# Ledger of designs, part 105: peptides against a protein of PDB entry 1MQS

Target 1, 223 residues: chain A of PDB entry 1MQS
Amino acid sequence: ILKMLFLNKDLNNNDNITTITDDIFNQQEIIWKVLILDIKSTATISSVLRVNDLLKAGITVHSLIKQDRSPLPDVPAIYFVSPTKENIDIIVNDLKSDKYSEFYINFTSSLPRNLLEDLAQQVSITGKSDKIKQVYDQYLDFIVTEPELFSLEISNAYLTLNDPKTTEEEITGLCANIADGLFNTVLTINSIPIIRAAKGGPAEIIAEKLGTKLRDFVINTNS

## One batch from the design tools (peptide; made by RFdiffusion4, then SolubleMPNN)

Design b2_p20_2_s3 (from b2_p20_2, 8 letters changed)
Fold by OpenDDE base, seed 1:
Structure b2_p20_2_s3 (fold): chain B 223 residues (1-223), chain A 20 residues (1-20)
Amino acid sequence: as target 1 above (223 residues)
Amino acid sequence: SKENYQLILDKYKNYYLELL
């Protein structure tokens, strides 16, 4: 949750919420943003964070997605909402109306393929895809619009990895290809990232394969 | 190329795999 509030940047996870928020508040310039919730996510946030924690995270205002919200065209927005057609339509409408400067979308659970396709289609029609900076669910970052963004240009990777009819062999093969691409990218940019992946899915497989490749590279270079 | 690889290796030692 805190990671989301800081636009999915790396945080020191071992610290208490209060310590993290205090350190960031004191050491870094706060980016003020709006937090948009639904009924379910409101309960989740309220169980973990206090109002003061939100303020220290740079949340100037929080609102329900279905509530009337005033435009803040110079302020970035964080959505933390259920992956529903209704919420997607509202987000797209907010995008169309230039309600916020940037859109960081976090779904509370997995985003089904059909809804992802719907979101993509609607956003494409608006011509304002550049304002959507992030789309996250519990498994993947679907859209990242950052200056250092790259693509492996693997067609239908998301669809293949998330289709329940895909075989384990197909998943393993695709994960290997992705790991190869990531490995080559790491070497090309001469910068090694911290690898983080969700457990229990293709992301974990990819992360493990990439880790193995990096370790093997170290061994081969030292031999 | 070797110097670049060594730099990568040195950086790698300071990084880790974190599974969430």
Scores: peptide ipSAE 0.000, ipTM 0.262, DockQ to the pose 0.028
Fold by OpenDDE base, seed 3:
Structure b2_p20_2_s3 (fold): chain B 223 residues (1-223), chain A 20 residues (1-20)
Amino acid sequence: as target 1 above (223 residues)
Amino acid sequence: SKENYQLILDKYKNYYLELL
């Protein structure tokens, strides 16, 4: 929870909340932000943190997602809410209305595939995807950074990888193609990446294939 | 819009290539 309030930066977990907040306050300018909760997450936050702890974390205002909230277009927002269609629709509406400067979305539990697709589709239609900086749930941890984003222009890659009707052979073949594309990109940039991927899915397969290609290339070039 | 959709979906798949 404390990590979330500091935009999912690594914190030294050996210190109490007060020490962590004091250290951050002394080292960096506090980023003031809004915290948006639902009924469930309010209970969770209230059990762990005091109001003063939220203030020390830079939370100037906290509100329920269903409440009428005033626009703060120059202030970043942290959402900590249940992964529901209703909450997704509200977040997208807040995005459309430019209610906040940046959106850091944290779901209290795993986001189902259908809701992830719905969120992605709605955000795409708004043309404001750049304002969504982070999305986290039980299994997802990623940062959206525009300058580092590129496309391999592989049509329907997401659908193919996530369709339960897709065969393992088709998935493996597509992962190989993606790994080849990434490898070529890395060679063009002339830098060795650190590869991070979610375990237990296509991402891991791609990461392993890419890692192997890079290792083989380095060995062959130094040889 | 379709291109933007695919971009978002690709971001959600947790590919983090941090170039050294």
Scores: peptide ipSAE 0.010, ipTM 0.402, DockQ to the pose 0.149
Fold by OpenDDE base, seed 5:
Structure b2_p20_2_s3 (fold): chain B 223 residues (1-223), chain A 20 residues (1-20)
Amino acid sequence: as target 1 above (223 residues)
Amino acid sequence: SKENYQLILDKYKNYYLELL
């Protein structure tokens, strides 16, 4: 949840939410955001965060998705709502009306295919897809609508990495292959990236492998 | 771009289908 409030950026794993928010508040310029909730997500947020935590996370206003909300066209919005047709329609209407500057959409559970297709179709019709910066659900890390997204075109990578029948050797091999592909991509771009990856899974393994490759490369080129 | 967004959604859709 805190990660979501910071636009799904990596946060330091501190055990205390208040400490995390205090550290961020003191060290970084606060990006003020609107938080859009539904009844279910309100209960979830309220169980984890206090009002002061939201303020420290840069939430200037929080409201229910079904409530009448004032336009804040210069303020980014975080949606944390149930994956329903009704909520999708409201988000799209908010997009059409330029209610906010940017849209970070987080669904409280998996987004069904039919709703994903509906979202895609409606957003495509608006011509404002560039305002949707992120789409998250329980299975999707994020969809970045920014042009700087690429694929290594590895078939069934997600399935392989998430299938409980996949062996550790297969996972390690695939992670190595992905890291090699990313390394080659970085070399092609001719810029050393800052690597960000989710912790506790294959993404972390890939990030570590890639980091090692990049460090070795830099050492070898400077020598 | 609109085209990139559609491509991303199509890829996501394909992954979703593979999971199903």
Scores: peptide ipSAE 0.008, ipTM 0.392, DockQ to the pose 0.046
Fold by OpenDDE base, seed 4:
Structure b2_p20_2_s3 (fold): chain B 223 residues (1-223), chain A 20 residues (1-20)
Amino acid sequence: as target 1 above (223 residues)
Amino acid sequence: SKENYQLILDKYKNYYLELL
């Protein structure tokens, strides 16, 4: 998250957010920027960073993407939002209206190809592609509540997975979503976990899906 | 233009997975 707030520049490896922000703040001039969030990413950011951390990262103001935001044409913007068509359209509209000076777009999870193509197409029409400085997938599809504890914030997941009335399709779909969230979490932590799951239920399905994703990722990163 | 679109696509196809 801090890396994103510093425009995805390399940061010193330190587990202490305060130390990182202080070091950066003391070493270089802070670039003031706007942070645009959605509901989900707001929860994510709020779970990890304090208001003071945002300020030290040069965030002048943070707003929801769906809120009416005043133009700040001389201020760069960091978007940290879900990869949705709606958010893409809003970003493009903000681009069209010269809402900000520069656009650093960070998606909370993987941007599907169709949305990437849509973004590219819309941006090409605006003639303002030069204002888009970055497009990243941040893979922060989780909430950090405590050190070493996180939540995917999937409502009623336990109930759904344990309700005998839940269909196999619903279970498999939910398991896929959970596995995706866990995968994103693992990537964020940058540590390959040992996966332990109860056998004979949804946990095993999730574990298998996650294991496959991790294996595929390792193969792709080593190639 | 189609050319601009392709340029943008090529640029964004190389967007990075950033681990935070």
Scores: peptide ipSAE 0.013, ipTM 0.418, DockQ to the pose 0.337

Design b2_p20_2_s4 (from b2_p20_2, 8 letters changed)
Fold by OpenDDE base, seed 5:
Structure b2_p20_2_s4 (fold): chain B 223 residues (1-223), chain A 20 residues (1-20)
Amino acid sequence: as target 1 above (223 residues)
Amino acid sequence: MEENYQDILDKYKNYYLDLL
């Protein structure tokens, strides 16, 4: 998250949030930015950062993407939002209206190819592609609940997975969502986990899906 | 317009590839 707030520049990650923000605040010229969030990403940010941390990271204003926002044409904007068609359309509209000077787009999880193509197409039509400086998947579709715990915030997951009335399709779909969340977490931690799961149930399905995603990622990164 | 679309798409793909 801090890396994103500093425009995805390399940070010495071995320090706590306070130390990082204090050091940067004291040693570097702060680039003042606007932070644009949605409801989900707001929860993610709020789980790990305080308002003072945002300020130290150069965030002068933070707002919801669906809220009416005043134009700040001389200020760069960081978008940290869910990878949805709705959010893409709003970003493009903000681009069209010259709402900000520069656009640093960060999605909370992987943007599907079809939506990436849609974004590219719409941006092309605006003629303002030069204002888009970055487009990243941040893989931050989770909430930190405690220093060493996180939540995917999937409602009724346990109930759904254990209800005899739940269809195989529903179970498979939920397992895929859980695997995606775990994948995002693994990428954020930047370490390859040892996956252990109970056999013969949803845990095994999740483990297999996660394992596949990790293997695919490693192959694509080394290629 | 089509050429511009492809350039933008390639640019964004490169950003994603740098992340992966």
Scores: peptide ipSAE 0.024, ipTM 0.563, DockQ to the pose 0.356
Fold by OpenDDE base, seed 3:
Structure b2_p20_2_s4 (fold): chain B 223 residues (1-223), chain A 20 residues (1-20)
Amino acid sequence: as target 1 above (223 residues)
Amino acid sequence: MEENYQDILDKYKNYYLDLL
């Protein structure tokens, strides 16, 4: 998250948040930015950072993407939002209206190719592609509850998986969503996990799906 | 393995709008 707030520049990994922010404040001119969020990403940011941390990262104001926002044509904007068609359309509209000086776009999870193509097509029509400085998948689709604990914030997951009225399709879909969330978490941690799951239940299904995703990812990237 | 994995992740995380 901090890396994103500093425009995805390499930060010295050995420094705690306080040291990084203090050093940047003391040594470099702070680039003031606007942070644009959606409901989901707001929860993610709020779970890890305080308002003071955002300020130290150069965030002067944060707003919801669907809110009416005043133009700040001289201020760069960081978008951290879900990879949806709706959000893409809003970003493009903001670009068309010259709402901000620069656009740093970060998605909470992977942007599908079709949406990337849609974004590219719409941006090309505007003639303002030079204002888009970055497009990233951040894979921050989870909430940090404790230093060594996170939640995917999937409502009623346990109930759904254990309700005898739940269809196989619903179970499979939910397991896939959980696996996707775990996959994103793994990518964020930048470490290959040891997967442990109880046998004979939903946990095993999730573990298998996650394992497949990780294997596919490694194969496709080494190719 | 770890360095290669990070490079892979970084490459995947960054989209180049080459279509533009």
Scores: peptide ipSAE 0.015, ipTM 0.476, DockQ to the pose 0.146; fails the geometry check
Fold by OpenDDE base, seed 1:
Structure b2_p20_2_s4 (fold): chain B 223 residues (1-223), chain A 20 residues (1-20)
Amino acid sequence: as target 1 above (223 residues)
Amino acid sequence: MEENYQDILDKYKNYYLDLL
């Protein structure tokens, strides 16, 4: 998250958030930015950063993407939002209206190819593609509840997986969603997990799906 | 992803330029 707030530049220290923000705040000229969030990404950010941390990262103001936001044409904007058609359309509209000086777009998870093409096409039509400085998948679709604990915030997951009325398709779909969330978490932590799951249930399905995703990712990044 | 975006963007830029 801090890396994103510093425009995806490498941060040289492995210190705590406070030390990193203090060092950067004191040593470098702060580039003041606007942070644009959705409901989901707001929860993610709020779980790990305080308002003072955002300020130290150069965030002057943060707002929801669907809110009526005042234009700040001389200020760069960081978008950190879900990869949806609705959010893409809003970003493009903000671009058309010159709402900000520069656009750093970060998606909470992987942007599908069709939406990436839609974004690129719409931006191209505006003639303002030079204002789009970055487009990243951040894989930050989870909430940190404690230093060693996170949540995917999937409502009624336990009930759904254990209800005899739940269809196999619903179980499979939910397991896929959980595996996607875990995958994003693993990528964010940047460490290879040891996966342990009970046999003969949803846990095994999730473990297999996650394992496949991780293997595919490693193969594709090493090629 | 950034590189991929730029490639796609360039494709569309060229497409619209050809339509003008």
Scores: peptide ipSAE 0.086, ipTM 0.694, DockQ to the pose 0.062
Fold by OpenDDE base, seed 4:
Structure b2_p20_2_s4 (fold): chain B 223 residues (1-223), chain A 20 residues (1-20)
Amino acid sequence: as target 1 above (223 residues)
Amino acid sequence: MEENYQDILDKYKNYYLDLL
């Protein structure tokens, strides 16, 4: 998250958030920027960073993407939002209206190819592609509750997976969502886990899906 | 991701330029 707030520059420090922000704040000129969030990403950011941390990272103002935001044409913007068509359309509209000077777009999870193409197509039509400085998948679609604990914030997941009335389709869909969330978490931790799951249930489905995603990712990153 | 975006963007730019 801090790396994103510093425009995805390498932060060489493995120190705690406070030390990193203090060191950066004291050593270099802060680039002031706006942070645009959605509901999900707001929860993610809030689970890890304090308001003071945002300030130290050069965030002047943070707002929801769906809120009516005042133009700040001389201020760069960091978008950290879910990879949805709606968010893309809003970003493009903000680009068209010259709402900010520069656009650093970060998606909370992987942007599907169709949406990437849609973004690129719309941006190409605007003639303002030069204002988009970055487009990244951040793989940060989870909540950090404790230093060693995270939540995917999937309501009633346990109940749904254990209710005999739940359909196979519902289970499969939920397992896919869980696997996606776990995948994002693993990528953020930057460590490939050994996956262990009980056989014959949703846990196995999740493990298989996650394993496939991780393998595919490793293949694509090494190629 | 960044590289992919740029490649796709360039593709669309070229496409529209070819249509003008």
Scores: peptide ipSAE 0.088, ipTM 0.699, DockQ to the pose 0.063

Design b2_p20_3_s1 (from b2_p20_3, 9 letters changed)
Fold by OpenDDE base, seed 4:
Structure b2_p20_3_s1 (fold): chain B 223 residues (1-223), chain A 20 residues (1-20)
Amino acid sequence: as target 1 above (223 residues)
Amino acid sequence: SLVDNYILKRSKEALELIKK
């Protein structure tokens, strides 16, 4: 998250948040920027950072993407939002209206290819692609509750998966979502886990999906 | 790191597509 707030520059992430922010603050002039969030990413940010941390990172204003926001044409903007069509459309509209000087787009999880193409197409139409400075998949679609504990914040996941009335389609969909969340978490912690799951249930489905994602990730990264 | 390289690769590809 801090890396994102500093425009995805390399940071010494071995230090705590305070040390990092203090070091950067003391070494470089702060670039003031706007942070645009959605409801989900707001929760993520809030779980990890304090208001003072945002300020130290140069975030002068933060707002929800769906809120009416005042134009700040001379201020760069960091978007940290869910990879949805709705958010893409809003970003493009903000681009069209020259709402900010520069656009640093960060998605909470991987942006699907179709949505990326849509974004590219819409941006192309505006003729303002030069204002798009970054597009990152941050893989931060989770809530940090404790330093070593996280939550995917999937409501009633356990109950749904264990309810005999839940349809196979619902289970499959939920398992996919869980696998995505776990994948994001794995990428965030920068460690590939050994996956263990009970056989014959949703856990196995999730494990298989996650395993596939991780394998694909390793292959694609090494290529 | 492996993760960083992956993210950077994707970001580069995304940006290239957008800037075409």
Scores: peptide ipSAE 0.340, ipTM 0.875, DockQ to the pose 0.657
Fold by OpenDDE base, seed 3:
Structure b2_p20_3_s1 (fold): chain B 223 residues (1-223), chain A 20 residues (1-20)
Amino acid sequence: as target 1 above (223 residues)
Amino acid sequence: SLVDNYILKRSKEALELIKK
């Protein structure tokens, strides 16, 4: 998420992992831009970032994609929205109307091939493909863990979660351990991810714990 | 990282398709 707000530029940091967030907001060049969100992505952003963080990232204003937005033809725009046909159509319409100078498109989950083709086709018709600077799937279907031991631990945890003899306390403990591992992995990747999880189960518990850790990290780093 | 490479690869492919 943070990297996205800086137009997904690579960060050259010689600092330790604990200063990553600080470096992102304090050492990078600020480019003023508009952030376009939908209801879902608004919740995601709000769960991790403060208003001050958005300002530090150069976000002049943020708006909902379905809102009537004033043209800012000299201002680059970051779209962070759900990968839907509706949102694609709106983005293309914004492109047609020269709403912004540049379009940095980020989807909250993986863009299906059919929708990508639709986007490409519509953009091609406009003749303004040069304004499309980025298309990112900000959602990760999985987090890669390098340590074999960590992978095995996750596997054991999930097996335990499916055991009817497992207590709620054990489940909570396992979820916490998983969240800790994921947190470390996220920091290693040097990116604040979008967290998606099924509701009503262990996945949600893990997501909540991970989200809290990430939020706390960001807050503490920006203090 | 592996994850970064994956994301970048997909992004590149998407842009290439759009730019055609």
Scores: peptide ipSAE 0.311, ipTM 0.851, DockQ to the pose 0.403
Fold by OpenDDE base, seed 1:
Structure b2_p20_3_s1 (fold): chain B 223 residues (1-223), chain A 20 residues (1-20)
Amino acid sequence: as target 1 above (223 residues)
Amino acid sequence: SLVDNYILKRSKEALELIKK
């Protein structure tokens, strides 16, 4: 998260948030930025950072993407939002209106190819592609409740998985979503975990899906 | 790291597509 707030520059990850922000504050000129969030990413940010942390990272103001935001044409903007068509359209509209000086776009999870192409097409039409400075998949689709504990915050997961009336398609879909969330978490912590799951239930299915995703990731990255 | 390289690669590809 801090890396994103510093425009995805390399940071020393050996220190805690306070130390990192203090060091940067003391060593580098702060670039003041606007942070644009959605409801989901707001929860993510709030679970990890305090307001003071944002300030120390150079975030002068933060707003929801759907809010009526005042133009700050001389200020760079960091978008940290869900990879949705709606958010893409809003970003493009902000670009058209010269809402900010530069656009650093970060998605909470991987942007699908079709949406990326849509974004590219719309940006091309504006003629302002030069203002798009970054497009990152941040894979921050989870809530940190404790330093070593997190939640995907998937609504009614337990109920859905244990309801005998739930269809196979629904179960499969939910398990896939959970696996995706866990995969994103793994990427965020930059470490491949040992996967342990109870046998004979949804947890095993999820573990298998996650394992497959991780294997595919390793293969694709090494290719 | 492996993860960092992957993210950077995707970022580069995305930006290239947008800039095209």
Scores: peptide ipSAE 0.328, ipTM 0.869, DockQ to the pose 0.648
Fold by OpenDDE base, seed 2:
Structure b2_p20_3_s1 (fold): chain B 223 residues (1-223), chain A 20 residues (1-20)
Amino acid sequence: as target 1 above (223 residues)
Amino acid sequence: SLVDNYILKRSKEALELIKK
């Protein structure tokens, strides 16, 4: 998260958040930025950072993406939002309106190819692609409760998976979301886990999906 | 790291597509 707030520059991760922010604050000129979040990413940020950390990272203001935000055409913006069509449309609208000077777009998880193409197409139409400085998949679609404990915070996941009224489509969709979240967690900790799941249920489906994602990741990174 | 390389690759590809 801190890396993102510093425009995805390499940071020495050996220090605690306070040390990192202090060092950067003292050593480099702070670029003041606007941070744009959604509800989900707000929870993620809040689980890891304090308000003072944001300030030290050069975040002058933070707002929700769906809020009516005032134009700050001379200020760069960091978007940290879910990879959805809605958010893409809002970002493009902000671009059209010259709401900010530069756009650093960070998605909480991987942006699907179709949405990326949509983003590219819309940006192309605006003629303002030069303002898009970054597009990153951050893989931070989880809540950090403890240093070694993570939660996906998917609403009513247990209830949904165990409710006999839940449709197969709903289960499949939820399992996909859970697998995505777990994949993000794995990438964040940079460690491939041993996957164990109960057989014959949603857990197995999730495990299979996660396994596939991990295999694909390894293949894509080694090719 | 593999993760960093993957993220960077994806980001570059995304930017290239957007900048076309």
Scores: peptide ipSAE 0.337, ipTM 0.873, DockQ to the pose 0.616

